# Ledger of designs, part 12: peptides against a protein of PDB entry 4IGA

Target 1, 116 residues: chain A of PDB entry 4IGA
Amino acid sequence: KRVLIVDDAAFMRMMLKDIITKAGYEVAGEATNGREAVEKYKELKPDIVTMDITMPEMNGIDAIKEIMKIDPNAKIIVCSAMGQQAMVIEAIKAGAKDFIVKPFQPSRVVEALNKV

## One batch from the design tools (peptide; made by RFdiffusion4, then SolubleMPNN)

Design b1_p10_2_s4 (from b1_p10_2, 6 letters changed)
Fold by OpenDDE base, seed 3:
Structure b1_p10_2_s4 (fold): chain B 116 residues (1-116), chain A 10 residues (1-10)
Amino acid sequence: as target 1 above (116 residues)
Amino acid sequence: SELDEVVRVA
């Protein structure tokens, strides 16, 4: 399966790329903000998206909503430091399938990838 | 750890 990685932090994208590839998944591409994420989703049609929340241009919640308009069957895993209950509920309401709180264990990401 | 902090604030 092919994964689109969305995060404004280069380090986080690199970390996720390492986890994703070691788990046997392919990285379809990367995006650095929500607007780019929507564009890349249209272009690449990935099987899975890892989505940061706090990003410039467009935040992850809005990106989820826009992607769900494009593909209501999109498989989006949120990865965010904002693990408050309200934010988790917001992400799930927007269409996310899972929510991973930063900092996370690599195994947590792998579990999410395998489950969605 | 330092890694945890970097991950948290990223």
Scores: peptide ipSAE 0.023, ipTM 0.573, DockQ to the pose 0.053
Fold by OpenDDE base, seed 5:
Structure b1_p10_2_s4 (fold): chain B 116 residues (1-116), chain A 10 residues (1-10)
Amino acid sequence: as target 1 above (116 residues)
Amino acid sequence: SELDEVVRVA
């Protein structure tokens, strides 16, 4: 399966790329903000998306909503430092399949990838 | 840890 990694932090994208590839998945591409995420989703049609929330240009919640308009079957895993209940509920309502709070263990990401 | 800080700020 192919994964689109969305996060404004280069370090986080690198970390997720390492986890994803070592777990046997392919990285379809990367995006650094919500607008890029929507564009890349259209272009790459990935099987799974990892989505940050706090990003410039367009935040992750709005990106989830836009991607779900494009593909109601999109498999989106949120990875965010904003683990408040309200944010988790908002992400799930938007269409996310899972929510991983930063900092996380690599195994948590792998489990999410395998289950969506 | 420094890693935790970087991860949280991301």
Scores: peptide ipSAE 0.026, ipTM 0.591, DockQ to the pose 0.051
Fold by OpenDDE base, seed 1:
Structure b1_p10_2_s4 (fold): chain B 116 residues (1-116), chain A 10 residues (1-10)
Amino acid sequence: as target 1 above (116 residues)
Amino acid sequence: SELDEVVRVA
């Protein structure tokens, strides 16, 4: 499966890319904000998206909503430092399939990839 | 390695 990695932090994208690749998945591409995520989703049609929440231009919640309009079957895994209950609920309501709180263990990401 | 890192970045 092909994964689109969305995060404004270059280090985090690098980390996720490493985890995703080592787990046997392919990286479809990367996005650095929500608007870029939406356009990359349209372009690449990835199987899975890892989505940060706190990003410039467009946040992850809004990006999830827009992607779900494009593809109601999108498989989005949130990966965010904002692990408050309210944020988790908001992400799930928007359409996310899972929510990983930063800092995370690589195994948690692999678990999410395998389950969606 | 990156797999050993535990970082909170938002």
Scores: peptide ipSAE 0.027, ipTM 0.600, DockQ to the pose 0.050
Fold by OpenDDE base, seed 4:
Structure b1_p10_2_s4 (fold): chain B 116 residues (1-116), chain A 10 residues (1-10)
Amino acid sequence: as target 1 above (116 residues)
Amino acid sequence: SELDEVVRVA
């Protein structure tokens, strides 16, 4: 399966790329904000998306909503430091399949990838 | 390995 990695932090994208590839998944591409995420989703049609929340241009919640308009069957895993209950609820309401709070263990990401 | 380590926010 192919994964689109969305995060404004280069370090985080690098870490996720390592986790994803070591777990046997393919990285479809990367995006640094919500607008890029939507564009890349249209272009690449990945199987899974890892989505940050706090990003410039367009935040992750709005990106989830836009991607869900494109593909109601999109598999989106949120990876964010904003693990407050309200944010988790909002992400799930928007269509996210899982919510991983930063900092996280790689095994948590792999578990999410395998279950969505 | 890296998979055994916690990924932290930079």
Scores: peptide ipSAE 0.027, ipTM 0.606, DockQ to the pose 0.054

Design b1_p10_3_s1 (from b1_p10_3, 4 letters changed)
Fold by OpenDDE base, seed 4:
Structure b1_p10_3_s1 (fold): chain B 116 residues (1-116), chain A 10 residues (1-10)
Amino acid sequence: as target 1 above (116 residues)
Amino acid sequence: MVEEILKRNS
């Protein structure tokens, strides 16, 4: 399966790419903000999206909502430092399938990839 | 599903 990685931090995208690749998934592409994520989703039609929340231009919640308009069956895993209950609920309400709080263990990401 | 995710992240 192909994964679109969305995070404004280059280091985080690198980390996720390593985890995703090592787990046997393919990286479809990367996006650095929510607007770019929506564009890349349309272009690449990935099987899974890892989505940061706090990003410039467009935040992850809004990106989730826009992607869900494009593909109601989108499989989005949030990966964010914003792990408070209200944010988790908001992300799930928007359409996310899972929420991983930063910092995380690689196994947590792999588990999420395998379950969505 | 929400309950599981909230529990894990609580």
Scores: peptide ipSAE 0.292, ipTM 0.870, DockQ to the pose 0.506
Fold by OpenDDE base, seed 5:
Structure b1_p10_3_s1 (fold): chain B 116 residues (1-116), chain A 10 residues (1-10)
Amino acid sequence: as target 1 above (116 residues)
Amino acid sequence: MVEEILKRNS
């Protein structure tokens, strides 16, 4: 399966790339903000998206909503430092399949990838 | 689903 990695932090994209590839998944591409994420989803049609929330240009919640308009069957895993209950609920309502709070263990990401 | 994810992150 091919994964689109969305995060404004280069180090976080790098970390996720390592976890994803070691787990046997392919990286379809990367995006650095929500607007870019929507564009890349249209272009690459990935199987899974890892989505940050706090990003410039367009935040992750809005990006999830736009991707769900494009593909109601999109499989999006949120990965964010904003792990308060209200934000988790908002992300799931928008269409996310899982929510991983930063900082995280690699095994948590792999578990999410395997279950969506 | 929401409750399960909340439990997982607790």
Scores: peptide ipSAE 0.302, ipTM 0.874, DockQ to the pose 0.547
Fold by OpenDDE base, seed 1:
Structure b1_p10_3_s1 (fold): chain B 116 residues (1-116), chain A 10 residues (1-10)
Amino acid sequence: as target 1 above (116 residues)
Amino acid sequence: MVEEILKRNS
C-alpha cells in the first residue's frame, strides 16, 4: 500500500517515512500543510494518509474534511501532539480512522497502518 | 471505534 505523509515538520516526515518503509509500505509522497495534502491526495490517490493537525495554510482537521469529500473511503491516520479527547473526537468526526499522539512508538504507527 | 481510540489515548 502507498502512504501520503502530511506534516509541516521535516523531521517528523523523515521519521514517518522510515517507519512506513521499514514496515513494507511505499511512500507515495509528502505534504507540508493541509492544502498540499488535499492536492497530493487528488494527484497521487494514496491508499493511506498520515495527517498532522497543527499546520500552516490549512490544518489537519480541515484537510481531512476536504479529502473525505474527494474520497469518502479515504484511510486517514492522524498523528499529532494535540491528543486531548476533544481533538480525537473532532478528528474521527471529520473522517479519520485512527489517532496517534506524539511522541509515539514506531509499533503504534505500524499497527495503525495494518488496521486501515 | 471511537471508544477504542479514546481508551488507547486516555
Scores: peptide ipSAE 0.292, ipTM 0.869, DockQ to the pose 0.513
Fold by OpenDDE base, seed 3:
Structure b1_p10_3_s1 (fold): chain B 116 residues (1-116), chain A 10 residues (1-10)
Amino acid sequence: as target 1 above (116 residues)
Amino acid sequence: MVEEILKRNS
């Protein structure tokens, strides 16, 4: 499966890329904000998206909503430091399939990738 | 599923 990695932090994208690749998945591409995420989703048609929440231009919640308008079957895994219950509920309501709180163990990401 | 995710993150 091909994964689109969305995070404004280069370090985090690098970390996720390493985890995703070592787990046997392909990296379809990267996006640094929610606007890019929506554009890249249309362009790359990835199987899975890892989505940060706090980003410039467009936040992850809005990006999830826009992607779900494009593809109601999108498989989006949120990866965010904003792990409050209210945020988790909002992300799931928007269409996310899972929510991973930062900092996380690589195994948690792999579990999410395998489940969606 | 929501409950499952919430419990996992608790």
Scores: peptide ipSAE 0.286, ipTM 0.867, DockQ to the pose 0.529

Design b1_p10_3_s2 (from b1_p10_3, 3 letters changed)
Fold by OpenDDE base, seed 4:
Structure b1_p10_3_s2 (fold): chain B 116 residues (1-116), chain A 10 residues (1-10)
Amino acid sequence: as target 1 above (116 residues)
Amino acid sequence: MVEEILERNS
Protein backbone atom coordinates (compact mmCIF):
# COMPACT_ATOMS: atom_id res chain seq x y z
CA LYS B 1 0.00 0.00 0.00
CA ARG B 2 1.04 3.58 -0.73
CA VAL B 3 1.27 6.25 1.97
CA LEU B 4 1.14 10.03 1.67
CA ILE B 5 3.15 11.65 4.46
CA VAL B 6 1.93 15.08 5.62
CA ASP B 7 3.99 17.11 8.11
CA ASP B 8 5.54 20.57 8.02
CA ALA B 9 8.69 19.27 9.72
CA ALA B 10 11.26 17.73 7.38
CA PHE B 11 12.69 15.65 10.21
CA MET B 12 9.30 14.17 11.00
CA ARG B 13 8.64 13.34 7.34
CA MET B 14 12.00 11.63 7.20
CA MET B 15 11.27 9.65 10.34
CA LEU B 16 7.86 8.55 9.09
CA LYS B 17 9.30 7.64 5.69
CA ASP B 18 11.83 5.36 7.35
CA ILE B 19 9.17 3.68 9.48
CA ILE B 20 6.73 3.29 6.59
CA THR B 21 9.34 1.90 4.21
CA LYS B 22 10.81 -0.48 6.78
CA ALA B 23 7.31 -1.80 7.47
CA GLY B 24 6.92 -2.75 3.81
CA TYR B 25 4.76 0.14 2.65
CA GLU B 26 5.51 2.45 -0.26
CA VAL B 27 5.78 6.21 0.12
CA ALA B 28 3.45 7.77 -2.44
CA GLY B 29 4.68 11.27 -1.72
CA GLU B 30 5.04 14.03 0.85
CA ALA B 31 3.21 17.24 1.71
CA THR B 32 4.33 20.08 3.98
CA ASN B 33 0.95 21.68 4.76
CA GLY B 34 -2.76 20.96 4.53
CA ARG B 35 -3.31 22.60 1.16
CA GLU B 36 -0.44 20.62 -0.32
CA ALA B 37 -1.86 17.47 1.27
CA VAL B 38 -5.20 17.94 -0.47
CA GLU B 39 -3.47 18.57 -3.79
CA LYS B 40 -1.23 15.53 -3.40
CA TYR B 41 -4.16 13.33 -2.41
CA LYS B 42 -5.96 14.23 -5.63
CA GLU B 43 -2.81 13.65 -7.66
CA LEU B 44 -1.46 10.49 -6.06
CA LYS B 45 -4.60 8.78 -4.72
CA PRO B 46 -2.66 7.14 -1.87
CA ASP B 47 -4.07 4.26 0.13
CA ILE B 48 -3.17 5.82 3.49
CA VAL B 49 -2.35 9.32 4.77
CA THR B 50 -0.33 10.23 7.84
CA MET B 51 -1.51 13.70 8.87
CA ASP B 52 0.05 16.30 11.14
CA ILE B 53 -2.30 18.84 12.76
CA THR B 54 -0.31 22.00 13.36
CA MET B 55 0.77 23.24 9.95
CA PRO B 56 0.90 26.59 8.15
CA GLU B 57 -1.43 27.46 5.25
CA MET B 58 -3.97 24.79 6.23
CA ASN B 59 -4.08 22.74 9.43
CA GLY B 60 -4.55 18.99 9.57
CA ILE B 61 -8.17 19.06 10.69
CA ASP B 62 -9.19 21.12 7.69
CA ALA B 63 -7.07 18.93 5.43
CA ILE B 64 -8.85 15.84 6.74
CA LYS B 65 -12.21 17.42 6.00
CA GLU B 66 -11.19 18.36 2.47
CA ILE B 67 -9.74 14.93 1.74
CA MET B 68 -12.91 13.28 3.03
CA LYS B 69 -14.88 15.36 0.53
CA ILE B 70 -12.65 13.99 -2.23
CA ASP B 71 -12.69 10.43 -0.93
CA PRO B 72 -15.10 9.50 1.85
CA ASN B 73 -13.24 6.21 2.19
CA ALA B 74 -9.87 7.85 2.81
CA LYS B 75 -7.70 6.19 5.45
CA ILE B 76 -6.13 8.96 7.52
CA ILE B 77 -3.90 8.44 10.55
CA VAL B 78 -3.26 11.59 12.55
CA CYS B 79 0.23 11.98 13.96
CA SER B 80 0.46 15.03 16.22
CA ALA B 81 1.85 16.49 19.41
CA MET B 82 -1.64 17.91 20.04
CA GLY B 83 -2.84 14.89 21.99
CA GLN B 84 -5.55 16.57 24.08
CA GLN B 85 -8.83 14.68 24.28
CA ALA B 86 -10.67 17.50 22.54
CA MET B 87 -8.28 17.38 19.60
CA VAL B 88 -8.50 13.61 19.32
CA ILE B 89 -12.28 13.83 19.24
CA GLU B 90 -12.14 16.60 16.66
CA ALA B 91 -9.83 14.60 14.40
CA ILE B 92 -11.97 11.47 14.61
CA LYS B 93 -15.10 13.52 13.99
CA ALA B 94 -13.43 14.97 10.89
CA GLY B 95 -12.81 11.44 9.60
CA ALA B 96 -9.46 10.23 10.94
CA LYS B 97 -9.17 6.50 11.58
CA ASP B 98 -6.52 6.78 14.28
CA PHE B 99 -4.61 9.33 16.32
CA ILE B 100 -0.96 8.91 17.27
CA VAL B 101 0.50 11.32 19.80
CA LYS B 102 4.04 12.59 19.37
CA PRO B 103 6.52 11.48 20.49
CA PHE B 104 5.69 7.93 19.43
CA GLN B 105 7.24 4.51 19.09
CA PRO B 106 7.73 3.21 15.55
CA SER B 107 5.64 0.15 16.44
CA ARG B 108 2.67 2.41 17.15
CA VAL B 109 2.81 3.78 13.61
CA VAL B 110 3.17 0.30 12.11
CA GLU B 111 0.20 -0.91 14.14
CA ALA B 112 -1.91 1.96 12.84
CA LEU B 113 -0.84 1.34 9.24
CA ASN B 114 -1.77 -2.32 9.52
CA LYS B 115 -5.19 -1.65 11.04
CA VAL B 116 -6.69 1.10 8.91
CA MET A 1 -14.06 3.33 17.81
CA VAL A 2 -13.64 6.71 19.45
CA GLU A 3 -13.47 5.07 22.85
CA GLU A 4 -10.49 2.85 22.10
CA ILE A 5 -8.60 5.70 20.45
CA LEU A 6 -9.28 7.94 23.43
CA GLU A 7 -8.23 5.20 25.84
CA ARG A 8 -5.01 4.63 23.91
CA ASN A 9 -4.19 8.34 24.00
CA SER A 10 -5.48 9.17 27.50
Scores: peptide ipSAE 0.268, ipTM 0.860, DockQ to the pose 0.500
Fold by OpenDDE base, seed 1:
Structure b1_p10_3_s2 (fold): chain B 116 residues (1-116), chain A 10 residues (1-10)
Amino acid sequence: as target 1 above (116 residues)
Amino acid sequence: MVEEILERNS
């Protein structure tokens, strides 16, 4: 499966790329904000998306909503430092399939990838 | 599913 990595932090994208690749998945591409995420989703049609929440231009919640309009069957895994219950609920309501709180263990990401 | 995610992140 192909994964689109969305995070404004280069280090986080690098970390996720390593985890995703080592787990046997392919990295379809990367995006640094929500607007880019939506554009890349349309272009690449990835199987899975890892989505950060706090980003410039467009936040992750809005990006999830826009991607869901494009593909109601999109498989989006949120990966964010904002792990309060209210945010988790908001992300799931928007369409996310899982929510991983930063900092995370690689196994947590792999588990999420395998579940969607 | 939501409950499971909330429980894991609680």
Scores: peptide ipSAE 0.265, ipTM 0.858, DockQ to the pose 0.495
Fold by OpenDDE base, seed 2:
Structure b1_p10_3_s2 (fold): chain B 116 residues (1-116), chain A 10 residues (1-10)
Amino acid sequence: as target 1 above (116 residues)
Amino acid sequence: MVEEILERNS
């Protein structure tokens, strides 16, 4: 399966790319903000999306909503430092399938990828 | 499903 990695932090994208590839998944592409995420989703039609929340241009919640308009069956896994209950609920309500709080263990990401 | 996700992040 192909994964679109969305995070404004280059280091985080690199980390996720390593985890994703080592787990046997293919990286479809990367996005640095919500606007790019929506554009890349349309272009690449990835099987899974890892989505950060706090990003410039467009935040992750709005990106999730826009992607869900494009594909109601999109498989989006949120990866964010904002792990407050309210944020988790908001992300799931927007359409996310899972929410991983930063910092995380690689196994947590792999489990999420395998489950969605 | 939501409950499970909330539990894992609590």
Scores: peptide ipSAE 0.277, ipTM 0.863, DockQ to the pose 0.492
Fold by OpenDDE base, seed 3:
Structure b1_p10_3_s2 (fold): chain B 116 residues (1-116), chain A 10 residues (1-10)
Amino acid sequence: as target 1 above (116 residues)
Amino acid sequence: MVEEILERNS
């Protein structure tokens, strides 16, 4: 499966890329904000998206909503430091399939990738 | 689903 990595932090994108690749998945591409995420989703048609929440231009919640309008079957895994219950509920309500709180263990990401 | 994810993150 091909994964689109969305995070404004270069370090985090690098970390996720390493985890995703070592787990046997392909990296379809990267996005640094919600606007880019929506554009890249249309362009790359990835199987899975890892989505940060706090980003410039467009936040992850809005990006999830826009992607879901494009593809109601999108498989989006949120990866965010904003792990409050309210945020988790909002992300799931928007269409996310899972929510991973930062900092996380690589195994948690792999579990999410395998489940969606 | 929601409950499962919330429990996992609790």
Scores: peptide ipSAE 0.266, ipTM 0.857, DockQ to the pose 0.514

Design b1_p10_3_s3 (from b1_p10_3, 4 letters changed)
Fold by OpenDDE base, seed 1:
Structure b1_p10_3_s3 (fold): chain B 116 residues (1-116), chain A 10 residues (1-10)
Amino acid sequence: as target 1 above (116 residues)
Amino acid sequence: MVQEILERNS
């Protein structure tokens, strides 16, 4: 399966890329904000998206909503430092399939990838 | 599903 990595932090994208690749998945591409995420989703049609929340231009919640308009069957895993229950609920309501709180263990990401 | 995610992140 092919994964689109969305995070404004280069270090986080690098970390996720390593985890995703080592787990046997392919990295379809990367995006640094929600608007880029939507554009890349249209272009690449990835199987899975890892989505940060706090980003410039467009936040992750809005990006999830826009991607769900494009593909109601999109498989989006949120990965964010904002792990309060209200945010988790908001992300799931928007269409996310899972929510991983930063900092995370690689196994948590792999588990999420395998579940969607 | 939502409940499971909330429990894991609680």
Scores: peptide ipSAE 0.305, ipTM 0.875, DockQ to the pose 0.498
Fold by OpenDDE base, seed 4:
Formats: C-alpha cells, structure tokens, sequence
Structure b1_p10_3_s3 (fold): chain B 116 residues (1-116), chain A 10 residues (1-10)
C-alpha cells in the first residue's frame, strides 16, 4: 500500500518515511501543509495518509475534511503532538481512522498502518 | 472506535 506523509516538519516526514518503508509500505509522496496534502491526495490517490494537525496554510483537521470530500473512504491516521481529548474527538469526527500522539514509538505507527 | 482511540491516548 502507498502512503502520503503530511507534516510541516522535515524531520518528522523523514522519520515517518523510514518507519513506513521499513514496515513494507511504499511512500506515495509528501506534503508540508494541509493545502498541499489535498492537492497531493488528488494527484497520487494514496491508500493511506499520515496527517499532522498543526501546519501553516491549512491545518490537519481542515485537510481531513477536504480529503473526505474527495474520497469518503480515505484512510487517514493523525500523527500530532496535540493529543488532548478534544482534539482527538475532533479529528475522528472529521474522518480520521486513528490518532497517534507525538512522541510515538515506531510500532504504534506500524500498528495503525496495518489496521486501517 | 472513538472510545478505543481515546483510551489509548489518555
């Protein structure tokens, strides 16, 4: 399966890419903000998306909503430092399938990838 | 599903 990695931090994208690749998944592409994520989703039609929340231009919640309009069956895993209950609920309500709080263990990401 | 995710992240 192909994964679109969305995070404004280059280091985080690198980390996720390593985890995703090592787990046997293919990296479809990367996006650095929510607007770019929506554009890349349309272009690449990935099987899974890892989505950060706090990003410039467009935040992750809005990106989730826009992607869900494009593909109601989108499989989005949120990966964010914003792990408070209200944010988790908001992300799931928007359409996310899982929510991983930063910092995380690589196994947590792999588990999420395998379950969505 | 929501409850499971909340419990895991609580």
Amino acid sequence: as target 1 above (116 residues)
Amino acid sequence: MVQEILERNS
Scores: peptide ipSAE 0.311, ipTM 0.877, DockQ to the pose 0.516
Fold by OpenDDE base, seed 5:
Structure b1_p10_3_s3 (fold): chain B 116 residues (1-116), chain A 10 residues (1-10)
Amino acid sequence: as target 1 above (116 residues)
Amino acid sequence: MVQEILERNS
């Protein structure tokens, strides 16, 4: 399966890339903000998306909503430092399949990838 | 689903 990695932090994208590839998945591409994520989803049609929430241009919640308009069957895993209950609920209501709070263990990401 | 994810992250 191919994964689109969305995060404004280069180090986080690098970390996720390592975890994803070691787990046997392919990286379809990367995006640095929500607007770019929507564009890349249209272009690459990835199987899974890892989505940050706090990003410039367009936040992750809005990006999830836009991607769900494009593909109601999109499989999006949120990965964010904003792990308060209200944000988790908002992300799931927007269409996310899982929510991983930063900082995280690699095994948590792999588990999410395998279950969506 | 929401409750399960909340519990997983608790």
Scores: peptide ipSAE 0.311, ipTM 0.877, DockQ to the pose 0.550
Fold by OpenDDE base, seed 3:
Structure b1_p10_3_s3 (fold): chain B 116 residues (1-116), chain A 10 residues (1-10)
Amino acid sequence: as target 1 above (116 residues)
Amino acid sequence: MVQEILERNS
């Protein structure tokens, strides 16, 4: 499966890329904000998206909503430091399939990738 | 489903 990595932090994208690749998945591409994520989703048609929440231009919640309008079957895994219950509920309501709180263990990301 | 995710993150 091909994964689109969305996070404004270069370090985080690098870390996720390493985890995703070592787990046997392909990296379809990367996005640094929500607007870019929506554009890349249309362009790359990835199987899975890892989505940060706090980003410039467009936040992750809005990006999830826009992607879901494009593809109601999108498989989006949120990866965010904003792990409050309210945020988790909002992300799931928007269409996310899972929510991973930062900092996380690589195994948690792999579990999510395998489940969606 | 939602409850499962909430419990996993608790």
Scores: peptide ipSAE 0.297, ipTM 0.871, DockQ to the pose 0.525

Design b1_p10_3_s4 (from b1_p10_3, 4 letters changed)
Fold by OpenDDE base, seed 2:
Structure b1_p10_3_s4 (fold): chain B 116 residues (1-116), chain A 10 residues (1-10)
Amino acid sequence: as target 1 above (116 residues)
Amino acid sequence: MVNEILERNS
């Protein structure tokens, strides 16, 4: 399966890319903000999306909503430092399938990838 | 599903 990695932090994208590839998944592409995420989703039609929340231009919640309009079956895994209950609920309400709080263990990401 | 995710993050 192909994964679109969305995070404004280059380091985080690199980390996720490593985890994703080592787990046997393919990286479809990367996005650095919510607007790019939506554009890349349309372009690449990835199987899974890892989505950060705090990003410039467009935040992750709005990006999730827009992607869900494009593809109601989108498989989005949020990966964010904002692990407050309210944010988790908001992300799931928007359409996310899982929410991983930063910092995270690689196994947590792999588990999420395998379950969505 | 929401409950599971909340439990996982709490």
Scores: peptide ipSAE 0.240, ipTM 0.850, DockQ to the pose 0.523
Fold by OpenDDE base, seed 3:
Order: C-alpha cells, then structure tokens, then sequence
Structure b1_p10_3_s4 (fold): chain B 116 residues (1-116), chain A 10 residues (1-10)
C-alpha cells in the first residue's frame, strides 16, 4: 500500500517515512500543509494518509474534510500532539480512521497502518 | 470503533 505523509515538520515526515518503509509500505509522497495534502491526494491517489493537525495554510481537520469530499473511502490516520479527547472526536467525526498521539512508538503507527 | 480509538488515547 502507498502512504501520503502530511506534516509541516520535516523531522516528523522523515521519522514517519522511516517507520512506514521499514513496515513494508511505500511512500507515495509528502505534503507540508493541509492544502498540499488535498492537492497531493488528488494527484497521487494514495491508499493511506498520515495527517498532522496543526499546520499552516490549512489544518489537518479541514484537510480531512476536503479529502473525504473527494474520496469518501479515504483511509486517514491522524498523527498529532493534540491528543485531547475533543480533538480526537473532531478528527473521527471529520472522517479519520485512527488517531495517534505524539510522541508515539513506531509500533503504534504500524498497528494503525495494518488496521485501516 | 470510536470508543476503541478514544480508549487507546485515554
């Protein structure tokens, strides 16, 4: 499966790329904000998206909503430091399939990838 | 489903 990695932090994208590839998945591409995420989703049509929440241009919640308009069957895993229950509920309501709180263990990301 | 995700993050 091909994964689109969305995070404004280069270090985090690098970390996720390492985890994703070592788990046997392919990285379809990267996006640094929600606007890019929507554009890249249309372009790359990935199987899975890892989505940060706090980003410039467009936040992750809005990006999820826009991607769900494009593809109601999108598989989006949120990965965010904002792990408050209210945020988790908002992400799920928007269409996310899972929510991973930063900091995380690599195994947690792999579990999410395998489940969706 | 929602409960499962919330429980893992509680």
Amino acid sequence: as target 1 above (116 residues)
Amino acid sequence: MVNEILERNS
Scores: peptide ipSAE 0.230, ipTM 0.843, DockQ to the pose 0.484
Fold by OpenDDE base, seed 1:
Structure b1_p10_3_s4 (fold): chain B 116 residues (1-116), chain A 10 residues (1-10)
Amino acid sequence: as target 1 above (116 residues)
Amino acid sequence: MVNEILERNS
């Protein structure tokens, strides 16, 4: 499966890329904000998306909503430092399949990838 | 599913 990595932090994208690749998945591409995420989703048609929430231009919640309009069957895994219950609920309501709080363990990401 | 995710993150 191919994964689109969305996060405004280069270090985080690098970390996720390593985890995703080592777990046997392919990295379809990367996006640094919600707007880019939507554009890349259309272009790359990834199987899975890892989505950050706090990003410039367009936040992750809005990006999830836009991607869901494009593909109602999109498999989006949120990865964010904002792990409040309210945010988790908001992300799931928007269409996310899982929510991983930062900082995270690699196994947590792999588990999420395998579940969607 | 929502409850499961909330439980994991709580």
Scores: peptide ipSAE 0.231, ipTM 0.845, DockQ to the pose 0.513
Fold by OpenDDE base, seed 4:
Order: C-alpha cells, then structure tokens, then sequence
Structure b1_p10_3_s4 (fold): chain B 116 residues (1-116), chain A 10 residues (1-10)
C-alpha cells in the first residue's frame, strides 16, 4: 500500500518515511501543509495518509475534512503532538481512523498502518 | 472505534 506523508517538519517526514518503508509500505509522496496534502491526495490517490495537525496554510483537521470530501473512504492516521482529548475527538469526527500522539514509538505507527 | 482511540490516548 502507498502512503502520503503530511507534516510541516522535514525531520518528522523523514522519520515517518523510514518507519513506513521498513514496514513494507511504499511512500506515495509528501506534503508540507494541509493545502498541499489535499492537492497531493488528488494527484497520487494514496491508500493511506499520515496527517499532522499543526501546519501553516491549512491545518490537519481542515485537510482531513477536504480529503474526506474527495474520498469518503480515505484512510487517515493523525500523527500530532496535540494529543488533548478534544483534539482527538475533533480529528475522529473529521474522519480520521486513528490518532497517534507525538512522540511515538515506531511500532505504534506500524500498528496503525496495519489496522486501517 | 472512537472509544478505542480515546482510551489509547487517555
């Protein structure tokens, strides 16, 4: 399966890329903000999205909502430092299938990838 | 699903 990685931090994208590829998944592409994420989703039609929340231009919640308009069956895993209950609920209501709080163990990401 | 995710992140 192909994964679109969305995070404004280059280091985090690199980290996720390593985890994703080692787990046997393919990286479809990367996005650095929510607007780019929506554009890349349309272009690449990935099987899974890892989505940051706090990003410039467009945040992850809004990006989730826009992607869900494009593809109601989108499989989006949130990866964010904003692990408050209210944010988790908001992400799930927007359409996220899982929420991973930063910092995380690689096994947590792999588990999420395998479950969605 | 919501409960599972909330429990894990609680």
Amino acid sequence: as target 1 above (116 residues)
Amino acid sequence: MVNEILERNS
Scores: peptide ipSAE 0.239, ipTM 0.850, DockQ to the pose 0.470

Design b1_p10_4_s1 (from b1_p10_4, 7 letters changed)
Fold by OpenDDE base, seed 1:
Structure b1_p10_4_s1 (fold): chain B 116 residues (1-116), chain A 10 residues (1-10)
Amino acid sequence: as target 1 above (116 residues)
Amino acid sequence: SIADKIAAYF
């Protein structure tokens, strides 16, 4: 399966890319904000999206809503900061299927990829 | 459920 990685932090994208690749998934592409995420989803039609919430230009919640308009069957895993329960709830309401809390263990990312 | 997972984690 192919994964689109969305995060405004280059380090986080790198970390996720390493985990995703090692787990046997393919990285379809990367996006650095919510607008790019929507554009890349249309272009790449990935199987899974990892979605940061707090981003410039367009946040992850709004990006989820737009992606769900494009593909109601989109498989989105949100990546949230510690202590952001309310944001996770909003992401799930918007259509996300699962959540990972930062800082995360690689095994948690793999679990989410396998189950979504 | 996902709701249960959220409640349990936080």
Scores: peptide ipSAE 0.203, ipTM 0.822, DockQ to the pose 0.044
Fold by OpenDDE base, seed 3:
Structure b1_p10_4_s1 (fold): chain B 116 residues (1-116), chain A 10 residues (1-10)
Amino acid sequence: as target 1 above (116 residues)
Amino acid sequence: SIADKIAAYF
């Protein structure tokens, strides 16, 4: 399966890329903000998206909503330091399939990839 | 790497 990695932090994208590839998944591409995420989703049609929340240009919640308009069956895993109950609920309402709180263990990401 | 581990916190 192919994964689109969305995070404004270069080191986070690097870490996720390492985890994703070691787990046997392919990285379809990367995006650094929500607008780019929507564009890349249209272009690449990935099987899974890892989605940061706090990003410039467009945040992850809005990106989820836009991607769900494009593909109601999109498999989006949120990965965010903002693990407050309200934010988790908002992400689920937007269409996210899982929510990983930062800091996280690599095994948690692998678990999410395998389940969505 | 250490950098990767640190990245998990942000």
Scores: peptide ipSAE 0.037, ipTM 0.664, DockQ to the pose 0.299
Fold by OpenDDE base, seed 5:
Structure b1_p10_4_s1 (fold): chain B 116 residues (1-116), chain A 10 residues (1-10)
Amino acid sequence: as target 1 above (116 residues)
Amino acid sequence: SIADKIAAYF
């Protein structure tokens, strides 16, 4: 399966890329904000998306909503430092399949990838 | 936060 990694932090994208590839998945591409995420989703049609929330240009919640309009079957895993209940509920309502709070263990990401 | 992102990797 192919994964689109969305995070404004280059370090986090690098970390997720390492986890994803070592777990046997392919990295379809990367995006650094919500607008890029929507564009890349259209272009790459990945099987799974990892989505940050706090990003410039367009936040992750709005990106989830836009991607779900494009593909109601999109498999989006949120990875965010914003783990408060309100944000988790908002992400799930937007269409996310899972919500991983930063900091996280690599195994948590792998588990989410395998389950969506 | 940046700190949380770093902590997630290390």
Scores: peptide ipSAE 0.037, ipTM 0.673, DockQ to the pose 0.305
Fold by OpenDDE base, seed 2:
Structure b1_p10_4_s1 (fold): chain B 116 residues (1-116), chain A 10 residues (1-10)
Amino acid sequence: as target 1 above (116 residues)
Amino acid sequence: SIADKIAAYF
């Protein structure tokens, strides 16, 4: 399966790429904000998306909503430091399939990839 | 594994 990695932090994208590839998944591409995420989703049609929330241009919640308009069956895993109840609810309402709170262990990401 | 024990932050 192919994964689109969305995070404004280059270091986080690098870490997720390492975790995803070592788990046997392919990285379809990367995006640094929500607008890029929507564009890359259209272009690459990945099987799974890892989605940060706090990003410039367009935040992760809005990106989830836009991707769900493109593909109602999109499999989106949120990965964010903003693990408050309200944010989790917002992500679920937008269409996220899982929510991983930063900091996280690599195994948590692998579990999410395998279950989504 | 050792990799699983490395926490990811930010």
Scores: peptide ipSAE 0.038, ipTM 0.671, DockQ to the pose 0.279

